# Peptides against a protein of PDB entry 6B9H: the designs that were tried, part 145

Target 1, 151 residues: chain A of PDB entry 6B9H
Amino acid sequence: AELCESLLTWIQTFNVDAPCQTVEDLTNGVVMAQVLQKIDPAYFDENWLNRIKTEVGDNWRLKISNLKKILKGILDYNHEILGQQINDFTLPDVNLIGEHSDAAELGRMLQLILGCAVNCEQKQEYIQAIMMMEESVQHVVMTAIQELMSK

## One batch from the design tools (peptide; made by RFdiffusion4, then SolubleMPNN)

Design b2_p30_5_s2 (from b2_p30_5, 12 letters changed)
Fold by OpenDDE base, seed 5:
Structure b2_p30_5_s2 (fold): chain B 151 residues (1-151), chain A 30 residues (1-30)
Amino acid sequence: as target 1 above (151 residues)
Amino acid sequence: SAEEELKKKAEETKELLKEFIEKVKKKQEE
């Protein structure tokens, strides 16, 4: 999926501690959680991050559990902090991500995180960083933002 | 009010994102 591949490249710019080179690396949610903490460390604080289990290995049940917590965090953040600016009528299927590493659904999850970044307090910095990315990736990210705004 | 301020910030963000989108579209057409 082009969306997932481009957003994976975008996620890699955060330089989180967890490995984030492949789609599989993202399926346990640890990278996503660390990215969200960077986006807003006051909201996604250490207590929140500690609820995400690390070292889950290939346990897809634990992956799904993490992903559900992350999705809830994103939705709560959107409602409480961002003023409901992210279109969330089409939520990602975290079961497909955790159990099957579904790239399309993972792309939708990363798109929601993108929504957090471009609506957060440091939105200008994240937008400028996107403008410095390779043009093909930049175009996909732009399209993803358009979709989030079209509610 | 806090709600009004949040709404105002949201609108400003939308405009910023629209400008970003148009800039990227322009680059793609060149």
Scores: peptide ipSAE 0.394, ipTM 0.835, DockQ to the pose 0.768
Fold by OpenDDE base, seed 3:
Structure b2_p30_5_s2 (fold): chain B 151 residues (1-151), chain A 30 residues (1-30)
Amino acid sequence: as target 1 above (151 residues)
Amino acid sequence: SAEEELKKKAEETKELLKEFIEKVKKKQEE
């Protein structure tokens, strides 16, 4: 999916420790958790990050467990810190991500993380970084942000 | 208050995002 591909490119700009070159690399949630910690290390602190299991391998049950924790963290962050600025009427299916590496659902998950970035304390820096990306990626990211802002 | 500050920041963010969206749309039309 175009959304997933563009947001994968965006995720790669964070330069996290975990591999993040393919869709499959993101399905265990480790990259997503590390990205969230960069976005807000006070909220997504070391204690939170330690709840995400590393060395998951191909165990889709462990992937789903991680993804559920991450999704909960995003939703809690939206309500507690961001003032409910992210529209979450359609949530990603983490089961499809973990078990089948579903790119469409993964794109929706990454879109929520994008919502965290553009609403966090460092929002200006993240928006400027997006403006430096390839034009086609900017367009997809812009569209994704519009969806999050709409009610 | 904390609630007022949160609301203010949310409005500022909304305007910032609108500006970003318009910039991208302008580039797409060129």
Scores: peptide ipSAE 0.391, ipTM 0.832, DockQ to the pose 0.788
Fold by OpenDDE base, seed 2:
Structure b2_p30_5_s2 (fold): chain B 151 residues (1-151), chain A 30 residues (1-30)
Amino acid sequence: as target 1 above (151 residues)
Amino acid sequence: SAEEELKKKAEETKELLKEFIEKVKKKQEE
């Protein structure tokens, strides 16, 4: 999906340690967890990150477990830190991500992470970084943000 | 209050994001 592809490109700008070249690379949640730590290391601290299993392989159950923790982290972050600026909307189905590498649902998950970035303390820096990206990516990211704001 | 500060920050963020959206839309129209 266009959303997933563009947000994957956006995720790659974080230069995390875990491989993040393909949709499949994102399905275990390790990249997403590392990205969240970069967004707010005080909240998504080392203790939080250590709860994410890194040696997952193709075990979809472990992937789903990681993804559930990440989703919970995002929701808690939104409630506790962001003042619920990410409004209610259809949450990603982490089961489809973990078991089937569903790009549409992965896109929704990455959109939530985008919501964290553009509402966090360093929001201005992330927005400026997005403005330096390829134009087609900017459009998709903008649309994704607009959708979050309209909910 | 903490709630008031969060509300203020939320409004500021909303305006910042609106500006961002406007800039991107303008570029797409070119």
Scores: peptide ipSAE 0.385, ipTM 0.830, DockQ to the pose 0.811
Fold by OpenDDE base, seed 4:
Structure b2_p30_5_s2 (fold): chain B 151 residues (1-151), chain A 30 residues (1-30)
Amino acid sequence: as target 1 above (151 residues)
Amino acid sequence: SAEEELKKKAEETKELLKEFIEKVKKKQEE
C-alpha cells in the first residue's frame, strides 16, 4: 500500500530504538509507541510507554493488545490535547494489523500518528521535516493530512 | 477556559496545515 510505504518512510525519520525497517516491525506497536513518546513526551510519558509489552515476538494476541492501547492513547490525545482535529471516522482495524500484518490498516494507524505529529506542540518542526522528504513521499503524506482534516 | 484555548489552538493549527498543503501543491504544479 502506497500510504503504508510512505508513512513507514516517515516513521523511520524518528530514529527510534526499536527496529522499524519493515511493515512487520511495526505490527507489535513498539515503534509506534516510541514515536508517540517523541511527539509528546509529556502525554505519552514513561508510565504510558511501560504499558506496551516490548517482548512480543510473533504473538499476535499480544500485538493486538499493544495496538489497542496505542489506538486508545491516540484517540485520548486527540480529544484531550489536539481539540479533536483528527478525523476518526475510519479507524484502523488493529486485529488485522496484529494478526495478519495488514498493510492497509497499518497505514491508517500510522496516519493517525501523523495526525498527532502535525497537531502537536512541535507541529511546525514536523511539517518542515515533511517538506524536506522525497517528493513522492511528501505528496502521499500531504494527502493523508488533507484527509484527516476533512469533516 | 481550557476548552476555548484548545479550540483556538486547533483553529490556528488548521490554518497552518492549510498553508502547508498549498505549498506542497504549488511545488508539484511547477
Scores: peptide ipSAE 0.387, ipTM 0.831, DockQ to the pose 0.747

Design b2_p30_5_s3 (from b2_p30_5, 12 letters changed)
Fold by OpenDDE base, seed 1:
Structure b2_p30_5_s3 (fold): chain B 151 residues (1-151), chain A 30 residues (1-30)
Amino acid sequence: as target 1 above (151 residues)
Amino acid sequence: SMMEQMEKRKQETQELLQEFIEKVKEKEEE
């Protein structure tokens, strides 16, 4: 999906330790967890990160388990830190991500992470970084942000 | 209060995001 492809490019700018070159690389949640820690290491601290299993392999059950924890973390972060209510926003189906590597649902997951980045303490820095990216990526990011703001 | 601080932060974020959106739109219109 276009959203997933553009946000994958955005995710790659974080330079996390885990491989993040393909959609499949993101399905176990490890990259997403490491990105969230970079966004707010005080909230997504080492204790939180240690709850995410890194040696997942092709075990889709473990993938889903990780993704559920990450989604919960994102929602809790929005409610507790960002003061943003997104419970009525269309949430990603983590089962489809973990079991079938569904790009559309993964895109929705990455969109929530985008929401965290543009609302966090370093929001100005992340927004400026996005403005330096390729125009095609900026277009998709703008659309994604608009959707978040309209909910 | 904590709630007021959250709302203030949210408002500042919304302003920054709106500014960003306008900048991107300007580029698309060129």
Scores: peptide ipSAE 0.117, ipTM 0.671, DockQ to the pose 0.705
Fold by OpenDDE base, seed 2:
Structure b2_p30_5_s3 (fold): chain B 151 residues (1-151), chain A 30 residues (1-30)
Amino acid sequence: as target 1 above (151 residues)
Amino acid sequence: SMMEQMEKRKQETQELLQEFIEKVKEKEEE
């Protein structure tokens, strides 16, 4: 999906330690967890990050476990820090991500992370960073943000 | 209050995002 590809490019700008070149690289949640820690290290602290299993391999059950923790973290962050409610009906299906590497659902997951970035303490810096990306990526990100704002 | 602070933060975010959206649209139309 175009959303997933563009947001993958966006995720790559965080320069996390975990490999993040392909959709498959994101399915275990390690990259996403590291990105969230960069977004708000006070909330997504080392203790939180340590709950994410790093040696997952192709174990889809472990992937899903990680993804569920990450999704919960995002939802809790939105509720506790950002004061924003997310409709449960729009939540990504982490089972499809973990088991089938579903790009569409992964895109939705990354969109939630985008929501965290544009609402966090360093929101201005992240917005400015997006403005430095390729126009095609900016367009997709803009659309994703608009969708978030319309909810 | 906490709710007021959250609302203020949300409003500030929306303002920044609106500016961003406008800038992106301007680029695409050039």
Scores: peptide ipSAE 0.127, ipTM 0.680, DockQ to the pose 0.685
Fold by OpenDDE base, seed 4:
Structure b2_p30_5_s3 (fold): chain B 151 residues (1-151), chain A 30 residues (1-30)
Amino acid sequence: as target 1 above (151 residues)
Amino acid sequence: SMMEQMEKRKQETQELLQEFIEKVKEKEEE
């Protein structure tokens, strides 16, 4: 999916410790958790991050467990910190991500993380970083942001 | 109040995002 590919490129700009070169690399949620910690380390602190299993391998049940925790964290962050600036218009199916590496659903998950970045305390810096990306990626990200703003 | 603070933050975010969208559109038109 174009959304997933562009947002994967965006995720790679965070330079997290976990491998993040492929769609499969994101399915266990470890990269997502580390990105969220960079977005807001006060909220997504070490205690929160330690709840995410890092040694998952190909165990899709553990992947889904991690993804559910991450999704809950995003939703709680939207409610508690962002003041519900982002609505839950279309929630990703974490079962499809964990069990089947579904790129479309993964794209929706990454879009929620994008929402966190462009609404967090460091929103100015993240928006500026997006503006420095290649034009094709900017177009997709712009569309994704517009969708978030319209809901 | 907490409600006012959240509303203010929301407004600032919307303005910043709108500015970003306009800048990206300008680049596409060049």
Scores: peptide ipSAE 0.137, ipTM 0.689, DockQ to the pose 0.816
Fold by OpenDDE base, seed 5:
Structure b2_p30_5_s3 (fold): chain B 151 residues (1-151), chain A 30 residues (1-30)
Amino acid sequence: as target 1 above (151 residues)
Amino acid sequence: SMMEQMEKRKQETQELLQEFIEKVKEKEEE
């Protein structure tokens, strides 16, 4: 999916330790967790990150477990820190991500992380970084942000 | 209050995002 591809490119700008070259690389949630820690290390601290299993291999059950924890973290962060109303958002199906590497659902998951970045304390820096990306990627990211703001 | 702070933050974010959206649109039209 175009959304997933563009947001994967965006995720790669964070330069996390975990491999993040393919859609499959994101399905275990480790990259996403490390990205969230970079967005707000005070909230997504090492204690939180340690709850995410890093060596899951192809175990889709463990992937789903990680993804559920990450999704909960995002929702809690939006409620407790950002004051963002997220209840009207269509939540990604983490089962499809973990078991089938569903790009569309993964895109929605990454969109929620995008929401965290553009609403966090360092939102100015992340917005500026997006403005330096390729035009085609910017278009998709813009559309994703517009959708977030329309909720 | 804490709620007022959150609302203020949200408004500031919305303004920044709107500026970003407009900048991207301008580039697409070029």
Scores: peptide ipSAE 0.130, ipTM 0.682, DockQ to the pose 0.710

Design b2_p30_5_s4 (from b2_p30_5, 12 letters changed)
Fold by OpenDDE base, seed 5:
Structure b2_p30_5_s4 (fold): chain B 151 residues (1-151), chain A 30 residues (1-30)
Amino acid sequence: as target 1 above (151 residues)
Amino acid sequence: SAEEERKKKAEETKELLQQFIDKVQEKKEK
């Protein structure tokens, strides 16, 4: 999916410790959790991160468990910190991500993380970083942000 | 108040995001 591909490229700019080269690399949620910690380490602190299982392998049940925790974290962050600035009318299906590596649903998940980045304390820095990316990626990110802003 | 401050920050964020959108759109038009 175009959204997932562009947001994967965006996720890679965070330079997290976990491998993040493919869609499959993101399905266990470890990369996403590490990205969220970079976005707001005070909220997504070490205690929160430690709840995410790192040695998941191909266990889709563990993947889904991680993804559910991450989705909950994002939604709670949106409510508690961001003041409900992210439109979540269509939540990602984490079951499809964990069990089937569904790129479309993963794209929706990454879009929510994008929403966190562009609304966090360092929103200006993240926006500027996006402006330095390849133009085609910028366009997809722009569209994704537009959707998030629509209430 | 804290609520008023959140509203102000939200508006500022919206403006910042719109500026970003406009800049990207400008590139596409060229």
Scores: peptide ipSAE 0.284, ipTM 0.773, DockQ to the pose 0.836
Fold by OpenDDE base, seed 2:
Structure b2_p30_5_s4 (fold): chain B 151 residues (1-151), chain A 30 residues (1-30)
Amino acid sequence: as target 1 above (151 residues)
Amino acid sequence: SAEEERKKKAEETKELLQQFIDKVQEKKEK
């Protein structure tokens, strides 16, 4: 819960077009997809983004479909671009995110996005942006990064 | 080689992240 809440705050710094005020807002994957595009627009380009359905509503099946595409995108990005610098660990259960808005699993998903940001071409800028956040959020983000580095 | 370059960048990233971690940890302990 703390991880998800802090990473939600981090996600909000991207100023994406989609609503991103609550955990529920993230469950359809649209915000996450837009964030990934900001992280690396050459890889997560318009063609990739267009595969994510934006008008999902409360349809958990559509949410899961989007989330699966996003997770695949992250894993492919890690393999193809980041050189597998995000270490192997338990992947988030996108079914629990889409159907039940599971904050713990959502936190794991956002942690993977964090892994993309701190390993991408603009890693320095993202780290500096994190350093300007509220201290309690910084701590949680730091811990999340430590976990990514240790596994 | 490409592998050597990736390894070098990975180490640089790790150092950058560790510096960040150290800074945040220092702030927490104050």
Scores: peptide ipSAE 0.281, ipTM 0.774, DockQ to the pose 0.809
Fold by OpenDDE base, seed 4:
Parts: structure tokens; C-alpha cells; sequence
Structure b2_p30_5_s4 (fold): chain B 151 residues (1-151), chain A 30 residues (1-30)
């Protein structure tokens, strides 16, 4: 999906330790967790990150477990820190992400992380970084932001 | 030209993102 591809490119700008070259690289949640920690290390602290299982391999059950924790973290962050700036939306199906590497659902998950970035304390820096991205990617990311704002 | 269209699209996108920045900053200040 175009959304997933563009947001994968955006995720890669965080330069996290975990490999993040393909859609499948994101399905275990480790990259997402590391990105969230960069977005707000006070909230997504080391104790939170330690609850995300590493070295899960192809175990889709462990992937789903990680993804559920990440999704919960995002939702809690939105309510506790962001003041619900991310409005009501269709939640991603983490089962499809973990078991089938579903790009559409992964795109929805990454869009929530995008929502965290553009509403966090360092929101201006993240938005400026987006404004410097390649044109086609920037347009898709901008559209994703607009969708978050209008929901 | 294709280059002109790409430039136009990029500028429009940047303008919208700037509007977003202004909006979220305003909300935070209130």
C-alpha cells in the first residue's frame, strides 16, 4: 500500500537499531517500539521498552503480543499525554500485521505513530523533518496527517 | 512541465504542513 510504503520511508529516518528495510521487518513491533521511545523517551521509557520481546523470529504469536502492547501504548499516550489530539479512528488489526504482514493494517499502525510524532513535545521538529522529505513521500505523509486531523 | 508540477505540489504540501504546525501550537498554548 502507498501509505505503508511512504510511512516505512518516514520510519527509516529515525535511524533505530533494529532493521527496518522491509514491511516484514516492522511486523514484530521492535522498530515501532524504538521509534516511539525516540518520540517520547520519558513516556516510552526503558521499562516500557523492556516489555517488548526481541528475537521473536517468525513467531507470529509473539509478534501479535508485541503489537498489542504497542497499540495500547499509543492509545494510552494519546489520552494521557497528547490530550486526545488523535481523534477517533479505525484501529489497525494487529493480528493481520503479525500473522500475515498485512501492509494496509501496518500502514494504519504507522499512521498512529505519525500522529504521536506530530503531537509530541518535539512536534515542530518532526513536522520540519517531514517537510524536507522527498516530494511523493511528503505528500502521502501530509495526507495521512490531514486524515488524523479530520477524524 | 513535469518539474514545475512537482515543485508546485511540494510547495502546496509544505504550506499545509506549516498550517498544521501553527494549528497544533495554538492548541497547546490555550
Amino acid sequence: as target 1 above (151 residues)
Amino acid sequence: SAEEERKKKAEETKELLQQFIDKVQEKKEK
Scores: peptide ipSAE 0.168, ipTM 0.648, DockQ to the pose 0.032
Fold by OpenDDE base, seed 1:
Structure b2_p30_5_s4 (fold): chain B 151 residues (1-151), chain A 30 residues (1-30)
Amino acid sequence: as target 1 above (151 residues)
Amino acid sequence: SAEEERKKKAEETKELLQQFIDKVQEKKEK
């Protein structure tokens, strides 16, 4: 999926501690949780991050558990901090991500994280960083943002 | 009020994002 591939490239710019080279690397939610902490460390603090299990291996049940917590965190952040600027009409299916490594659904979840970044306190900086990325990635990111804005 | 400030920030964000979209769109069309 073009969306997932481009957003994976975007996620890699955060330079988190967890491996983030492949779609499979993101399915346990650890990278996503660490990215969210970078986006807003006051909200996604150490206490929140500690709820995400880091050693899940191939256990898809644990992956789904992490992903559900992360999705809830995003939705709560959107409601409590962002003033509901992210549309959540079509939520990603975390079961498909955790159990089947579904790239399309993962792309949707990364899109929500993108929504957090472009609405957070450091929104200007994140947008500027995106403008420094490869043009094809910029286009996909732009389209993803536009979709969030239009809903 | 807090609500007014949130609305103001939301509008500013919308404008910023639109500017970004316009810039990327311009590059894509060239």
Scores: peptide ipSAE 0.331, ipTM 0.797, DockQ to the pose 0.819

Design b2_p30_6_s1 (from b2_p30_6, 12 letters changed)
Fold by OpenDDE base, seed 5:
Structure b2_p30_6_s1 (fold): chain B 151 residues (1-151), chain A 30 residues (1-30)
Amino acid sequence: as target 1 above (151 residues)
Amino acid sequence: DEEEELQREEEEREERRKEIREFFEELLKQ
C-alpha cells in the first residue's frame, strides 16, 4: 500500500535501534514503540516501553499483543496529552497486521503515529523534517494528516 | 502536441508542489 510505503520511509528517519527496513520488521510493534518514545519520552517512558515484548520472532499472537498495547498508548496519548485532535474512528486492525502483515492496516497504524508527531510538543521539528523528504512521500503524508484532522 | 503536453504536465507538477508546500506551511502556523 502506498500509505504504508511512504510512512515506512518516514519511520526510518527516526533511526531507532530495531530493524525497520520492511513491513515485516514493523509487525511486532517494537519499532513503533521506539518511535513513540522518541516522540514523547515523558509519556512513552521506559516503563511503558518495557511492556512491549522485544523477542517475539514469528509469534503472531505476541505481535498482536504488542500492537494492542501500542494502539492503546496512542489513543490514550491523544486523549490525555493532545486533546483529542486525531480522528480515531477508523482504527487499524491489529490482528491483520500481526497475523498477516497487512500493509494497509499497518499504514493506518503508522498514520496514527504520524498524528502524534505532528501534534506533539515538538511538532514543528517533525513537520520540518517531513518537508525535507521526497515530494511523493510528502504528498502521501499530507493526505494522511488531512484525513486525521477531519471530523 | 508534444510540447504542449509537456507544458501541461510540468504545470500540474508545479501546482502539486505548491499545494504540498502551502499545506505544511499553514500547518506550521497552527
Scores: peptide ipSAE 0.610, ipTM 0.881, DockQ to the pose 0.979
Fold by OpenDDE base, seed 2:
Formats: C-alpha cells, sequence, structure tokens
Structure b2_p30_6_s1 (fold): chain B 151 residues (1-151), chain A 30 residues (1-30)
C-alpha cells in the first residue's frame, strides 16, 4: 500500500475541509471530491460537488455511490479536458474501496486524481509542490505518473 | 564488506535522487 500511503500524504497538502488523515477518511469520496474541485473548480464546480453526499457514515453503499460519481468525473475530465493523456485501462474497483477500505484500489483512485493535477491548467503549481515533498513520496509519485502516461 | 555495501547503497540513493529531480524537471517542460 505504498502508493496509497504516499498519495494520501500528497492529498493532505490540499488542506481540504474534510478529514483526510487515514485511508478510512478517504473511502467516502468527500476528500477526493474536494481535491478535484481545487484542481479544476470550473469543471468540478459546486453543482458537481453537491452530487457527492457528505453525511455517509459507515454506509458502504453510499460510499460506493460517491466513488462511482468521482470516478466518472475523473474519466470525463480526462476525455473532455485533458484529452485522454492519462491511462484509464485499469480502473480502480470502487466497490472494494467503499465496502472494504481496500488501500490498493484507493491508491489507484488517488493515482487518477494525481493524473488530473499534473495535467490540469495549474500543473506547474502541483508539480512544484510535489518536488517539495519527501524524497520517498516523490519517488512513488514519479512512478505513478510514469504508469499513467504509459498509454 | 559492510563499508562497500553502505557505499553502494548511498550511490544508489544518490542516483535515485538525481533521477527523480530530472523526471520532474522534464515534466515541468511539457
Amino acid sequence: as target 1 above (151 residues)
Amino acid sequence: DEEEELQREEEEREERRKEIREFFEELLKQ
């Protein structure tokens, strides 16, 4: 779960409103949705964000519903805005994330969000922020980006 | 011996740091 741990650290740099300290904190998708809004608020606007239910608790069905919306948003963003620059051949299993808090699959989801950040309009800002992180995190992020851009 | 091993490990870490830096610097140019 090295990918998930490193990308969790990366996600924490966004300073979103929702708790984002643990894998479990990310399983409802609220943090991820807020991060995506920061990445591109014009695309992931308030109307889009409002589709993500915030009071989910331990309801894995609601978690999965949120995660499906987020995944769709990422894929649509990649197609409509990024021009298919990231590889979406292997999609994360949102069922495993929502129901079992699967760190490996969560890592894949966060990797897709990473792809959005390093290809968005403010890509330079996010890349420079990554370069300021711990070396071990940078290494994992580098590998993750390489995998994304290997079409 | 142990000293040679430690030296090799440090060299590998240095090469990794260089690779990472060059990767992101190149990524910034795209």
Scores: peptide ipSAE 0.611, ipTM 0.881, DockQ to the pose 0.938
Fold by OpenDDE base, seed 1:
Structure b2_p30_6_s1 (fold): chain B 151 residues (1-151), chain A 30 residues (1-30)
Amino acid sequence: as target 1 above (151 residues)
Amino acid sequence: DEEEELQREEEEREERRKEIREFFEELLKQ
């Protein structure tokens, strides 16, 4: 999916410790958790990060468990910190991500993380970083943000 | 016709670049 491809490129700019080169690399949630910690380390602190299992392998049940925790974290962050600025009426299906590596649903998950980045305390830095990416990626990101902000 | 088509394509690219830039610049103001 175009959304997933562009947002994977965006995620790679965070230079997290976990492998993040393929869609499959993101399905266990470890990369996403590390990215969220970079976005807001005060909220997504070490105690939160320690709840995410790192040694998951190909166990799709453990992947889904991690993804559910991450999704909950994003939704709580939106409510408690961002003030409900993200449209979460259409939530990603974490079962399809964990069991089938569904790129479309993964794209929606990454879109929620994008929403956190462009609304957090350091949003200016993240927006400026996006403006330095390739134009085709910027266009997809713009569309994704527009969808999130339209309630 | 070829020159006109190339010109239209360039105008569309310029319009897209302008739209993207204006979007993120406005987002920075929020």
Scores: peptide ipSAE 0.610, ipTM 0.881, DockQ to the pose 0.973
Fold by OpenDDE base, seed 3:
Structure b2_p30_6_s1 (fold): chain B 151 residues (1-151), chain A 30 residues (1-30)
Amino acid sequence: as target 1 above (151 residues)
Amino acid sequence: DEEEELQREEEEREERRKEIREFFEELLKQ
């Protein structure tokens, strides 16, 4: 819960086009896909983004489909671009996110996106932006990064 | 007393802030 809430606040700093005010707003994956495009627009290009269905509404099957594509994109990005610097032993359960809006699993999904941001080409700028956030958020983000980078 | 307790709490907050700052500064060096 604390992880999800803090990372939701972090996600909001990207100022994406899709609504991103609540946990429910993130469950369809559209916000997450737009954030990933900002992190690395060369890899998460328009062709990749166009595979994410918009206007999903409450259709949990479409949510899960989007989330699976996003998770695959993150894992492929980690392997192909980041050199597998992120520990992916504990993957988020996208079924629980899509069907039940599970905040804990959503937090783990956002944690993987955090891993992309702090390891991408513009990692310095993203790290410095985190250092300007509220101390309570910084602490949660620090713990999340430590978990991702642990051997 | 209460003043000593408040001082201890502030010292703990300062140590937490220092820990967080040092973590991200080291992360920037990688």
Scores: peptide ipSAE 0.610, ipTM 0.880, DockQ to the pose 0.986

